Peptides against a protein of PDB entry 3C2G. Designs and how they scored, part 20

Target 1, 209 residues: chain A of PDB entry 3C2G
Amino acid sequence: IRTFDLLGLLLHDSDAIDGFVRSDGVGAITTVVQYPNNDLIRAGCKLLLQVSDAKALAKTPLENILPFLLRLIEIHPDDEVIYSGTGFLSNVVAHKQHVKDIAIRSNAIFLLHTIISKYPRLDELTDAPKRNRVCEIICNCLRTLNNFLMMWIPTPNGETKTAGPNEKQQVCKFIEIDILKKLMSCLSCEGMDTPGLLELRSTILRSFI

## One batch from the design tools (peptide; aimed at target 1 N91)

Design b2_p14_8_s3 (made by RFdiffusion4, then SolubleMPNN; from b2_p14_8, 8 letters changed)
Fold by OpenDDE base, seed 3:
Structure b2_p14_8_s3 (fold): chain B 209 residues (1-209), chain A 14 residues (1-14)
Amino acid sequence: as target 1 above (209 residues)
Amino acid sequence: SAIDRSLAASEPPD
C-alpha cells in the first residue's frame, strides 16, 4: 500500500520531511489513521516511520500523538501497521528523554512485551516474508526497550535516573524464557540489527545481575 | 558505548 501520494514524493528530501513535521505533519497523519480504513492506516503508519528520524520531532509536542499511536499498535491486527508503528516508536524516542518519558508513562514498556508475546515462535512460521516481518517487529520492540534502558544505565561521570518500581517490573518481563527465545531467533535472521540485539541482551543481563 | 539506536531506512519510500 502506497503512502499518501503527495507526501510520498517528498520522502526523499530530508528538508521536506523536516518541514512536514514542523507543520504538524505527524498530527495530520495521526488524524488520518483514526478513520476505520485499513489502507489509510497502513499508509499513514508507513509514512510515520519514514519521517520518524526527523530532527523537528524533538520540538514536536507528542503528549497526545504518542499515546494514540501506542494504542493503535496495541490493537491493530496488521503486521505492516505494527512494523511501522514500532519502528516509529523506536526512532522517535531515540535521543529524546522527554519522549521516552511520555512513552513510558503511556505504558510503552508493557506494550512492547505484549506485542512480542502475541506472535508465534519464528520457527513455527513457514512463510518467509511473514517470518521476516515478525522478526523485524520484535526487533523494533527490543530496540525501543534498549533505548529506554539506556536512561537507567549508570555513567561513570554523570548522574543517572533510576527506573521506578513499575518500570523495573515491566522490564523484568523481558527475561521470560519466551521473550528470550524470540530474541535469539531474531539473531538468526539476515539483515537484522544483530549488534543492537546483542547490546540489548547485555543491557538486560546487566540490569538484572 | 551505551547509546540509543535508530532503525535504519531499510524500506524505500513508495
Scores: peptide ipSAE 0.197, ipTM 0.767, DockQ to the pose 0.111
OpenDDE base, seeds 1, 2, 4, 5: peptide ipSAE 0.184, 0.152, 0.166, 0.178; ipTM 0.768, 0.752, 0.753, 0.755; seed 4 fails the geometry check

Design b2_p14_8_s4 (made by RFdiffusion4, then SolubleMPNN; from b2_p14_8, 10 letters changed)
Fold by OpenDDE base, seed 3:
Structure b2_p14_8_s4 (fold): chain B 209 residues (1-209), chain A 14 residues (1-14)
Amino acid sequence: as target 1 above (209 residues)
Amino acid sequence: SPLDRSLARSEPDD
C-alpha cells in the first residue's frame, strides 16, 4: 500500500515518527483522509498504523481523532482501511488508560463487534489474501477488545475500574457463537498471534466471572 | 496493564 510519498522516509526512523506525532502529524493525516479519495484514505490509514506505536501518542490529544477514525472504519468498505484503522486503534489504546476511555466513550466496543460481524466466516473465503486480511482485521478487533478488558480485570492490588453496565452489555456480545467461531477460525490462520488470541479468550471468560 | 499488547509494526511495504 502506497503511503504518503513525502512522509514515507519518516517511517524508517523512530525518532522522526515521534517528532511527526509531536507535531500533530496524526491530526494532519486525519485531516487529509477526510477527502473523498480512496487512495488517499488508504495511504493515510496505513501511515496511521505505522506511527501508532509512537511514544508521543501518550501525550497527544486524541479526543477528536479517535471518534473520527472510529467513524471511518465503521463506514469505509475497504479492508485495507479497516485493517489499518483497527490496527491503529489497537496500538493507540495499548497501555494508555485515557485513550481507552476516549475510545470506549466513542462506542468502540460496539464498533469492534460490528466490524467482526460484517465479515463472513473465514472458511467461506476462497481468496487467500482476502481471507488473511479479514483474519487480521478480526484479530485487531479482538486485540483491541482485550486491551479494553484489561482495565476491568482485578489486579492483585485491588484497584480495578469496574465496567459500566453498557460496556458490560457490549462485551457480552463477543460471547455470541458467531463471534467465538470467528475467533477460533483466526487461530487456524498461519502467522496469527495465537497466544494473544488465547489470552483474549481467557480474558473474556474472566471478565464474565 | 502487563497484558496490554501492541501490534508489531508492519514493515513499511516498499
Scores: peptide ipSAE 0.103, ipTM 0.732, DockQ to the pose 0.110
OpenDDE base, seeds 1, 2, 4, 5: peptide ipSAE 0.034, 0.045, 0.033, 0.101; ipTM 0.610, 0.657, 0.605, 0.720

## One batch from the design tools (peptide; aimed at target 1 N91 A94 H95)

Design b2_p15_1 (made by RFdiffusion4)
Pose (drawn by RFdiffusion4):
Structure b2_p15_1 (pose): chain A 208 residues (1-190, 192-209), chain P 15 residues (1-15)
Amino acid sequence: IRTFDLLGLLLHDSDAIDGFVRSDGVGAITTVVQYPNNDLIRAGCKLLLQVSDAKALAKTPLENILPFLLRLIEIHPDDEVIYSGTGFLSNVVAHKQHVKDIAIRSNAIFLLHTIISKYPRLDELTDAPKRNRVCEIICNCLRTLNNFLMMWIPTPNGETKTAGPNEKQQVCKFIEIDILKKLMSCLSCEMDTPGLLELRSTILRSFI
Amino acid sequence: YNKTKESEEWLEEYF
């Protein structure tokens, strides 16, 4: 845990996190967090979140790491882990087609739907720290969804990709009535929460 | 931590 904390302090900028990724740091973190201990898991995922915007992640073999992290996000009961995992997912799929492909094959879009749906409306959360966390989680999920939807929107540049039935059923779950009600309620609930502005802006983009 | 802006920048260019 202290090693994770120290690496977190050392990796101040882009060159440092890229150096860590080129040294197989992401694979090391994911291997270590297989140990069943929540403090250790929370610390390893915090560091993964920190290095997630690394451009070197375009070169790292993610065929095994990514499905493992999706499974962790799916079953781990604590919000800090979900926050870190979904934050990492949003950055790691960004600008990387082959990584989006890995995520789709592992049902990443279906998982985003499940993560958003499990939480009550933001007006039903009393403690401010927790409400802000759920708000940032939902925001992470929708930012991940938006990084996927770009593939299938006709671009005059000429890269009109066709969605397979697998991608179709996952994306279409986001027009089911239950999640639309929840998403529209985040847009209008009446809530002093620092993440609310970014969340509402991201929701509008998801509908667009 | 840092958030990527891929979809935001893409929508600006797209419209």

Design b2_p15_1_s1 (made by RFdiffusion4, then SolubleMPNN; from b2_p15_1, 9 letters changed)
Fold by OpenDDE base, seed 4:
Structure b2_p15_1_s1 (fold): chain B 209 residues (1-209), chain A 15 residues (1-15)
Amino acid sequence: as target 1 above (209 residues)
Amino acid sequence: PVKSTESEDFLKKYL
């Protein structure tokens, strides 16, 4: 706990963050969060989120790290872990085809659907902090999905990867009525980027049209 | 951290 808080206080500079990642800092965090301590897991996932935009992640081998983190998010019913983990996932897959491939092979698309499915509609949440956190988690899931979808959008140059049949089926689950109702409930959340949510929704819908 | 969204780059590149 104190070590991750200390690292979080020291990692305010982008070069320091990049240096931490180059020194296998993500691997070190994932090793430490293997211990069954909820506070340690929360602190570790928060630190992962803090370094999730590091340039050095493009050169970091994530073949063992990313499946472990996806499993951690799956088994830990903690909003702070899920928030930090989905935030990390959205950033780490961005502009990194090899990381997208690892995430998809590790059932990330289905996991994102499962996360959204487990949370209630925002209009059912009376506690504003809880509602805001759930909205942020849903936004992280949608942003991650959108980053995956970008790899399958046809470019004018004709070179696009086609989504496999399993990936297509998993993406289609995001247009289920209960999911759509949850997405619509996010649009009513105060202080959220409503235009960004509408854009993400539009991109998802365009992938099926 | 900055939120990484590829759609912004896609929109800038193709729209």
Scores: peptide ipSAE 0.305, ipTM 0.865, DockQ to the pose 0.666
OpenDDE base, seeds 1, 2, 3, 5: peptide ipSAE 0.275, 0.200, 0.202, 0.152; ipTM 0.853, 0.828, 0.833, 0.803

Design b2_p15_1_s2 (made by RFdiffusion4, then SolubleMPNN; from b2_p15_1, 9 letters changed)
Fold by OpenDDE base, seed 3:
Structure b2_p15_1_s2 (fold): chain B 209 residues (1-209), chain A 15 residues (1-15)
Amino acid sequence: as target 1 above (209 residues)
Amino acid sequence: PKYSTESEDFLKEYL
């Protein structure tokens, strides 16, 4: 805990963050969060989120790290772990086809659907901090899904990868009525980037039409 | 952290 707090205080500079990642900092965090301590897991996942936009991540091997993180999110029903983990996932798959392939092979699309499905409708949550955190988690899931969908959109300059039948079936689950109702409920959250959420939702819906 | 959305980045590059 104190070590991650100290790292959090030192990692306010983008060059320091990039230096940490180049020194296998992500691997170090993932080693530490293998210990069954909830406070340590929360702190480690938060630190992963804080370094998730580092340029050095493009050169970091994620073959062992990413499946482990996905499993951690699956088995830990902690909002802070899920928030940090889905945020990290959204950034780490962005613009990196090989990382998308690792995530998809590790059943990431199904996991994102499961996360959204397990949370209640936001209008049923009376606690504003809890409601806002759940909305942020749903946004992280949608951003991740959007980044996956981009690899199947035809570009003028390249051969488009086609989604497999299993991936297509898993993506189609996000247009189910119960999921759509939850996405609509996020629009009522105070302090949320409603325009950004609407854009993400619109892009996803257009990809299915 | 800054979040990356590929669709937004694509639109900024091509529009």
Scores: peptide ipSAE 0.377, ipTM 0.833, DockQ to the pose 0.595
OpenDDE base, seeds 1, 2, 4, 5: peptide ipSAE 0.376, 0.374, 0.372, 0.372; ipTM 0.830, 0.827, 0.828, 0.830

Design b2_p15_1_s3 (made by RFdiffusion4, then SolubleMPNN; from b2_p15_1, 9 letters changed)
Fold by OpenDDE base, seed 2:
Structure b2_p15_1_s3 (fold): chain B 209 residues (1-209), chain A 15 residues (1-15)
Amino acid sequence: as target 1 above (209 residues)
Amino acid sequence: PRKSTESEDFLKEFS
């Protein structure tokens, strides 16, 4: 725990973060969080989130790391772990087609749907810190979905991928009424990533209409 | 940390 806290303090600039990632720091974290200690898992996942925007991730093998993280957030009920994990997932798949492919094959889209679905309506949460954390988790999930959907939108260069049957099945869950209601609720929350949510709305329209 | 989205690529294309 203290080691991850120290790393969090040291990794305050992009060069330090990139250096950590180049030295297989992500692999090291994922190894450590296999220890059955909730505080350690929280700290490790938080550190993953902190380095999740590193440029060096484009050259990092994630074939083992990403499925492990997905499994971790699937089985762990901790909001802090889920927040950090979904945040990491969103950032790590961005602009990295090969990482998106790994995530999708590992059932990431369905998992994100499951995560959103397990939380109550935001209006039912009276505790502001809890409500905000839930909203942030949902935003992370929705932003990740947007990053996936964008790869199926034709680019000006004419290059586009077509969603396979598995992807189509998983994506269909995200357009169900319950998810859309939660999207709208998140848009009403103060201090949330409204631009990202609005982008998803645009992406949905472009992808399905 | 920065929130990474695919729109960053689009913004670069239109800049």
Scores: peptide ipSAE 0.243, ipTM 0.744, DockQ to the pose 0.516
OpenDDE base, seeds 1, 3, 4, 5: peptide ipSAE 0.232, 0.227, 0.243, 0.237; ipTM 0.745, 0.738, 0.745, 0.747

Design b2_p15_1_s4 (made by RFdiffusion4, then SolubleMPNN; from b2_p15_1, 10 letters changed)
Fold by OpenDDE base, seed 4:
Structure b2_p15_1_s4 (fold): chain B 209 residues (1-209), chain A 15 residues (1-15)
Amino acid sequence: as target 1 above (209 residues)
Amino acid sequence: MKKSTEYEDFLKKYL
């Protein structure tokens, strides 16, 4: 715990973050969070989130790390773990086709739907900190989905990947009325990136046209 | 935390 907090304080610039990631820092965190200690898992996932935009991640093998993190998010009922883990996932898959492929093979699309489905509607949450955290989690899930959908949007050059039938079926669950209501409820949250959420909505809807 | 704006980058590139 204290070590991750200290590391989080030291990793304040992009070069330090990249240095940590190049030194297998992500693998080290994932090894430590295998211990059944909730505070350690929270601190480790928070540190993962802090380094999740590192350029060095493009050169880091994630084949063992991503499935582990996805499983951790799946089994942990902790909003802070889910927030950090979905935040990490959304950043790590961005601009990295091979990482998107690993995440998809590891059932990430279904997991994102499960996470969103687990939470109540934001209008049912009276506690503002809890509501905001849940909104951030939903946004992280939808942003991750958007990054997956981007693979299947035709480029002007006519190059596109085709989603498999299972992926298409899993993506179709995000147009369920309950999911759409949760997305729309995020637009009413203070401090949310409303333009970004509208873009997510547009991308999701366009993937079915 | 800097959110990855892959969609914004896509929009800027193709729209």
Scores: peptide ipSAE 0.030, ipTM 0.611, DockQ to the pose 0.685
OpenDDE base, seeds 1, 2, 3, 5: peptide ipSAE 0.022, 0.022, 0.021, 0.029; ipTM 0.539, 0.549, 0.540, 0.585

Design b2_p15_2 (made by RFdiffusion4)
Pose (drawn by RFdiffusion4):
Structure b2_p15_2 (pose): chain A 208 residues (1-190, 192-209), chain P 15 residues (1-15)
Amino acid sequence: IRTFDLLGLLLHDSDAIDGFVRSDGVGAITTVVQYPNNDLIRAGCKLLLQVSDAKALAKTPLENILPFLLRLIEIHPDDEVIYSGTGFLSNVVAHKQHVKDIAIRSNAIFLLHTIISKYPRLDELTDAPKRNRVCEIICNCLRTLNNFLMMWIPTPNGETKTAGPNEKQQVCKFIEIDILKKLMSCLSCEMDTPGLLELRSTILRSFI
Amino acid sequence: PEPREPEKLTEPLPP
């Protein structure tokens, strides 16, 4: 845990996190967080979140790491892990087609739907720290969704990609009535929460 | 010192 904390302090900028990724740091973190201990898992995922915007992640073999992290997000019961994992997912798929492909094959879009659906409306959360966390989590999920949807929107540049049935059923779950009600309620609930502005802006983008 | 926070990455909308 202290090693994770120290690496977190050392990796101050883009060159440092890229150096860490080129040294197989992401694979090392994911291997270590297989140990069943929540403090250790929380610490490893915090560091993964920190290095998630690395451009070197375009070169790292993610065929095994990414499905493992999706499974972790799916079953781990604590919100800090979910926050870190979905934050990492949003950055790791950004600008990387082959990584989006890995995520789709592992049902990443279906998982985003499940994560958003499990939480009550933001007006039903009393403690401010927890409400802000759920808010950042939904925001992470929708950012990830938006990084996928770009593939299938007609671009005059000429890269009109066709969605397979697998991608179609996952994306279409986002027009089911239950999640639309929840998403529209985040847009209008009445809520002093620092993450609310970014959440509402991201929701509008998801509908667009 | 404090650990950095990652840049939040979003792909642009088609024109």

Design b2_p15_2_s1 (made by RFdiffusion4, then SolubleMPNN; from b2_p15_2, 5 letters changed)
Fold by OpenDDE base, seed 3:
Structure b2_p15_2_s1 (fold): chain B 209 residues (1-209), chain A 15 residues (1-15)
Amino acid sequence: as target 1 above (209 residues)
Amino acid sequence: SLPRKPEVLEEPLPP
């Protein structure tokens, strides 16, 4: 715990973050959070989020790290862990096709749907901090999905991967009415990109149906 | 000093 807090204070600039990641810092965190201590897991996942935009992640082997993190955020009950983990996931897959492929093979698309599905509608949450955290988690999931979808959207350069039938089916679950109702309940939250949500939905409807 | 907030990395959807 104190070590991660200290690291979080030291990792205040991009160079220190990149240096930590180049030194297998993400592997070190993921090793430590395998210990069944919720405070340690929370601190470790928060540190993962803090380094999630590091350029060095493009050169980091994630084949063992991502499946572990996905399992952690699937089962862990703490919203802070889910927030940090989904935030890390959204950033780590961005602009990294090989990382997207690892995450998708590890059932990440379905997991994102599961995470959104397990939370109530925000109108059912009276506690403002809890409501805001749940909104942020949903946003992290949708941003992660957005980053996945981009690999299957035609670019002007003509290189487009086709989504497999399973991936296509899993993407189509995000246009379900129950998901939409939850997403619509988030529109009242500060910092939600409402246009981006509608655009994401429109993209799914146009490209995946 | 507050720790640096990580950037939000999102790939823009095509128009």
Scores: peptide ipSAE 0.554, ipTM 0.923, DockQ to the pose 0.599
OpenDDE base, seeds 1, 2, 4, 5: peptide ipSAE 0.527, 0.530, 0.095, 0.535; ipTM 0.918, 0.917, 0.740, 0.918

Design b2_p15_2_s2 (made by RFdiffusion4, then SolubleMPNN; from b2_p15_2, 6 letters changed)
Fold by OpenDDE base, seed 3:
Structure b2_p15_2_s2 (fold): chain B 209 residues (1-209), chain A 15 residues (1-15)
Amino acid sequence: as target 1 above (209 residues)
Amino acid sequence: SQPRVPKVLEEPLPP
């Protein structure tokens, strides 16, 4: 715990963050979060989130790291771990086709749907901090999905990959009425880009059905 | 000083 807090205090600038990632810092965190200690797992995932925008991640081998993180956020009960893990996932897949491919092969699309589905309706959450955290998790999941979908949407300047039949089916689950109801219940949550999420829904309806 | 907040990396939807 103290070591991660100290590392968090050292990671105040982008150069220090990039230096940490280039020094296999993500691998080091992943080793520590394999221990059955919830405080270490929480601190480690928070540190992953803090370094998730590092440029050096484009050159980091993630073949062993991402499947492990996906399993962790599938099973871990702590919303802080889920928040940090989904935040890291969203940033790490952004603009990195090879990282998207690793995550998708590890069933990430289905996992994102599972995470959204496990939470109650937000109107049933009376505790404002908990409600806001759940909204942030849902936003992280949908932002991750957005980043995945961009590889299959035709751009005027490039060859686009076609989504496989399984991936297409999994993407179509996000247009379910229950997902929409959860999104609508998040309209009052701070930090949720509801217009962007509705645009994502419209994109799925136009491009994946 | 507060820790640096990581950037949100989101790929823009096509128009």
Scores: peptide ipSAE 0.575, ipTM 0.927, DockQ to the pose 0.587
OpenDDE base, seeds 1, 2, 4, 5: peptide ipSAE 0.526, 0.529, 0.526, 0.537; ipTM 0.916, 0.916, 0.916, 0.918

Design b2_p15_2_s3 (made by RFdiffusion4, then SolubleMPNN; from b2_p15_2, 6 letters changed)
Fold by OpenDDE base, seed 3:
Parts: C-alpha cells; sequence; structure tokens
Structure b2_p15_2_s3 (fold): chain B 209 residues (1-209), chain A 15 residues (1-15)
C-alpha cells in the first residue's frame, strides 16, 4: 500500500510516469496483482489507468500483459477494478494496431459486451456515485469498441482491413436496443462529457451503417 | 486537480 501511495505522488509528473513505464513498471504491477488481495488489485489497476497514456507504453511489449488484464476484468466483480481496467484498455489500444490485434484475439469485444450487459439499467440505480461509476465503465467499454472499429473504417487510400466473421457477429451485439438505451441513459449522468458521448454514439451508428 | 489521464478516443480520419 505505501509503495503505491508513493507512486501515486509521482503520477503528477509525466517524466516520472515515463521513467516508471521504461523501468518495466507495468510488468511489476502485473506481478503484484497476481496476489489474491482485493486492495492490492484495486491499487494496481488504478495505477495502470494512471500510466495508460504514457508515451513509453508504445515501446512496451503487451502480449502477456493484455490477456492477463482481460482475464482479471472478466473474473473480478469489483467496479473499481473494471473501471480502471477498461480505462487502461481504451487508452492502450488507441492508435496502436498491434495492441488492438492482441486484445481482439484475447476475446476483448465479447468481454466488453458482457461487462455492459451485466450492469442494471442506470434508471434503476438510485445511488448517484454508483450510477456515475457504472456509466463511466459503460463509456470505457464503448470507447474501447470505437477504437477497435476505427481499424475497419475505409481509409481514403482504399486499404481496408475487414473484420472477420466472428468479430462482425460480436460487434453486431452492440447495436442491440438495450446497449443503445444504456448509452443514452449515460447522457443524463452528472460530470459526464455529454458532447463526447454523442460523438461516440454517432461513430458507433455510422460504423454499422 | 482533474486526473491527468486523457481518455483517448480515436476520431475517424477525415475523408
Amino acid sequence: as target 1 above (209 residues)
Amino acid sequence: SKPRVAKKLEEPLPP
């Protein structure tokens, strides 16, 4: 705990974050979260989220880290772990084709749908902090999906990667009316980026059209 | 202070 608190103080400095990542800090966190301690898992996943935008991550091998994190999110019921893990996933796959391919091969698309599907409707959540956290998780999942969909959008240069038949079938589950209703209910959550959510909705819908 | 972690959303490439 004290070591993660000390690292938490260094997270205000970008050079300290890049130094941590260059020193295999992501591998160190992944080793630490293998211990069956919920507080340690929460703290480790939060630290992953906090370094998820680091420039040094472009040079970090993620072949072993991403499948492990995806499995951790799948089996762990904790909203803070899921929030941090889906936030990390969204940021780490952004602008990185190789990292998207690792995540997709590790069944990430299906996992994102499962995560959104397990949560109740936001209108059934009376506790505002919990409702906002669930909304943030749903937004992290949909943002991650958006970042995957960008790989299959035709570029002006005519080079289109086509999604495989399994990926297409898994992506089609996100146009289900219940998923769209959950996204729409997130627009009413306090502290949410409403313009960003509307843009995300428009991008998802245009990718199916 | 807002947490410095910018959530990265890829934008569609301009046509």
Scores: peptide ipSAE 0.355, ipTM 0.858, DockQ to the pose 0.439
OpenDDE base, seeds 1, 2, 4, 5: peptide ipSAE 0.296, 0.096, 0.294, 0.169; ipTM 0.834, 0.752, 0.835, 0.783

Design b2_p15_2_s4 (made by RFdiffusion4, then SolubleMPNN; from b2_p15_2, 5 letters changed)
Fold by OpenDDE base, seed 3:
Structure b2_p15_2_s4 (fold): chain B 209 residues (1-209), chain A 15 residues (1-15)
Amino acid sequence: as target 1 above (209 residues)
Amino acid sequence: SEPRKPTVLEEPLPP
């Protein structure tokens, strides 16, 4: 715990973060969070989130790291771990086709739907800190989905991959009425990009049905 | 001082 806190306090700038990642820092964190200690897992995932925008991640082998993280956020009960893990996932897949492919092969799209589905509607949460954290988790999931979808949307300047039938089916689950109701309950929360969510839904309806 | 907040990386939707 103290070591991760100390590392977190040292990571004040982008160069220090990039240096940590280039020195296999993500691998080191992943090793530590394999121990059955919830405090270590929480601290490690928070540190992953802190380094999730590092440029060096584009050159980091993630074939073993991402499947492990996906399993962790699937099963771990702590909202702080889920928040940090989904935040890391959303950033690490951004602008990195090879990382998207690893995550998708590891059933990430379905997992994002599962995570959103497990939480109640925000109007059922009376505790404001918990409500806000759940909203942030849902936002992280949808942002991750957005980043995945961009690989299949035709751009004027590039060859687009076609989504496989399974991926297409999993993407279509996000337009379910129960998901929509949950998203609508988030509109009152700070940090929810309501226009972006509606645009994402519209994109799924136009491009994936 | 608190650590730097990571940048949110989101790919823009096409128009």
Scores: peptide ipSAE 0.560, ipTM 0.925, DockQ to the pose 0.623
OpenDDE base, seeds 1, 2, 4, 5: peptide ipSAE 0.536, 0.535, 0.514, 0.517; ipTM 0.918, 0.917, 0.913, 0.913; seed 5 fails the geometry check

Design b2_p15_3 (made by RFdiffusion4)
Pose (drawn by RFdiffusion4):
Structure b2_p15_3 (pose): chain A 208 residues (1-190, 192-209), chain P 15 residues (1-15)
Amino acid sequence: IRTFDLLGLLLHDSDAIDGFVRSDGVGAITTVVQYPNNDLIRAGCKLLLQVSDAKALAKTPLENILPFLLRLIEIHPDDEVIYSGTGFLSNVVAHKQHVKDIAIRSNAIFLLHTIISKYPRLDELTDAPKRNRVCEIICNCLRTLNNFLMMWIPTPNGETKTAGPNEKQQVCKFIEIDILKKLMSCLSCEMDTPGLLELRSTILRSFI
Amino acid sequence: HKHIKEHEPFFDSLL
């Protein structure tokens, strides 16, 4: 845990996190967080979140790491882990088609739907720290969804990709009534929460 | 940590 904390302090900028990724740091973190201990898991995922915007992640073999992290997000009961994991997912799929492909094959879009649906409306959360966390989690999920939807919107540049039935059923779950009600309620609930502004902006983009 | 918002210029170009 202290090693994770120290690496977190050392990796101050882009060059450092890219150096870490080129040294197989992401694979090392994911291997270690297989140990069933929540403090250790929370610490490893915090560091993964920190290095998630690394451009070197375009070169790292993610065929095994990514499905493992999706499984972890699916079953781990604590919000800090969900926060870190979905934050990492949002950045790791960004600008990387082959990584979006890995995530789709592992049902990443279906998982975003499940993560968003499990939480009550933001007005039903009393403690401010927790409400802000659920807000940032939903926000992470929708940012991940938006990084996927780009592939299938007609671009005059000429890269009109066709969605397979697998991608179709996952994306179409986001027009089911239950999640639309929840998403529209985040847009209008009445809520002093620092993440609310970014969340509402991201929701509008998801609908667009 | 840093956010990557790949989609924002794309969706703004649609509007």

Design b2_p15_3_s1 (made by RFdiffusion4, then SolubleMPNN; from b2_p15_3, 8 letters changed)
Fold by OpenDDE base, seed 4:
Structure b2_p15_3_s1 (fold): chain B 209 residues (1-209), chain A 15 residues (1-15)
Amino acid sequence: as target 1 above (209 residues)
Amino acid sequence: PRKVEAWKPFFDSLL
């Protein structure tokens, strides 16, 4: 724990973060968070979030890291682990087709649905810190979903990948009424990324029309 | 069409 907290204080600039990632720092974190210690897992996932936008991640093999992180998020009921892990996922898949493919093969779309399904509506949360954290988790899930859906939108100059039948079925679960009610509750949350929701709306419309 | 209709309440709330 203390080592990850110290690393998080030292990794405050992009060059230090990139240096850490180039030195297999992400692999080192994922090795350490295999220990059944919740505080260590929280600290490790938080550090993963802090390095999740590193340019060096484009050159990092994530084939072993992403499936492990997705499983960690699935089995841990901890909001801080889920927040950090979904934040990492949303950033690491951005602009990286190969990383999106690894995440999708690792059942990421279904996991995002499961996470959103687990939490109550934001209007049912009276505790403001809890409500804000749940809002951030849902935003991370939706941003990740948007990043996946964008792969299946035709571009004027690109080979359009087609979603497989399983991926299409998993995406269709997001149109369930209970999911939609939760998404509606996000619009009433202070500090909600309304531009991100508008982008997701545009992406969904372009994916289904 | 049916998929878009399911999202319509959410989409309309963003306007």
Scores: peptide ipSAE 0.053, ipTM 0.678, DockQ to the pose 0.043
OpenDDE base, seeds 1, 2, 3, 5: peptide ipSAE 0.024, 0.022, 0.042, 0.024; ipTM 0.573, 0.575, 0.616, 0.631

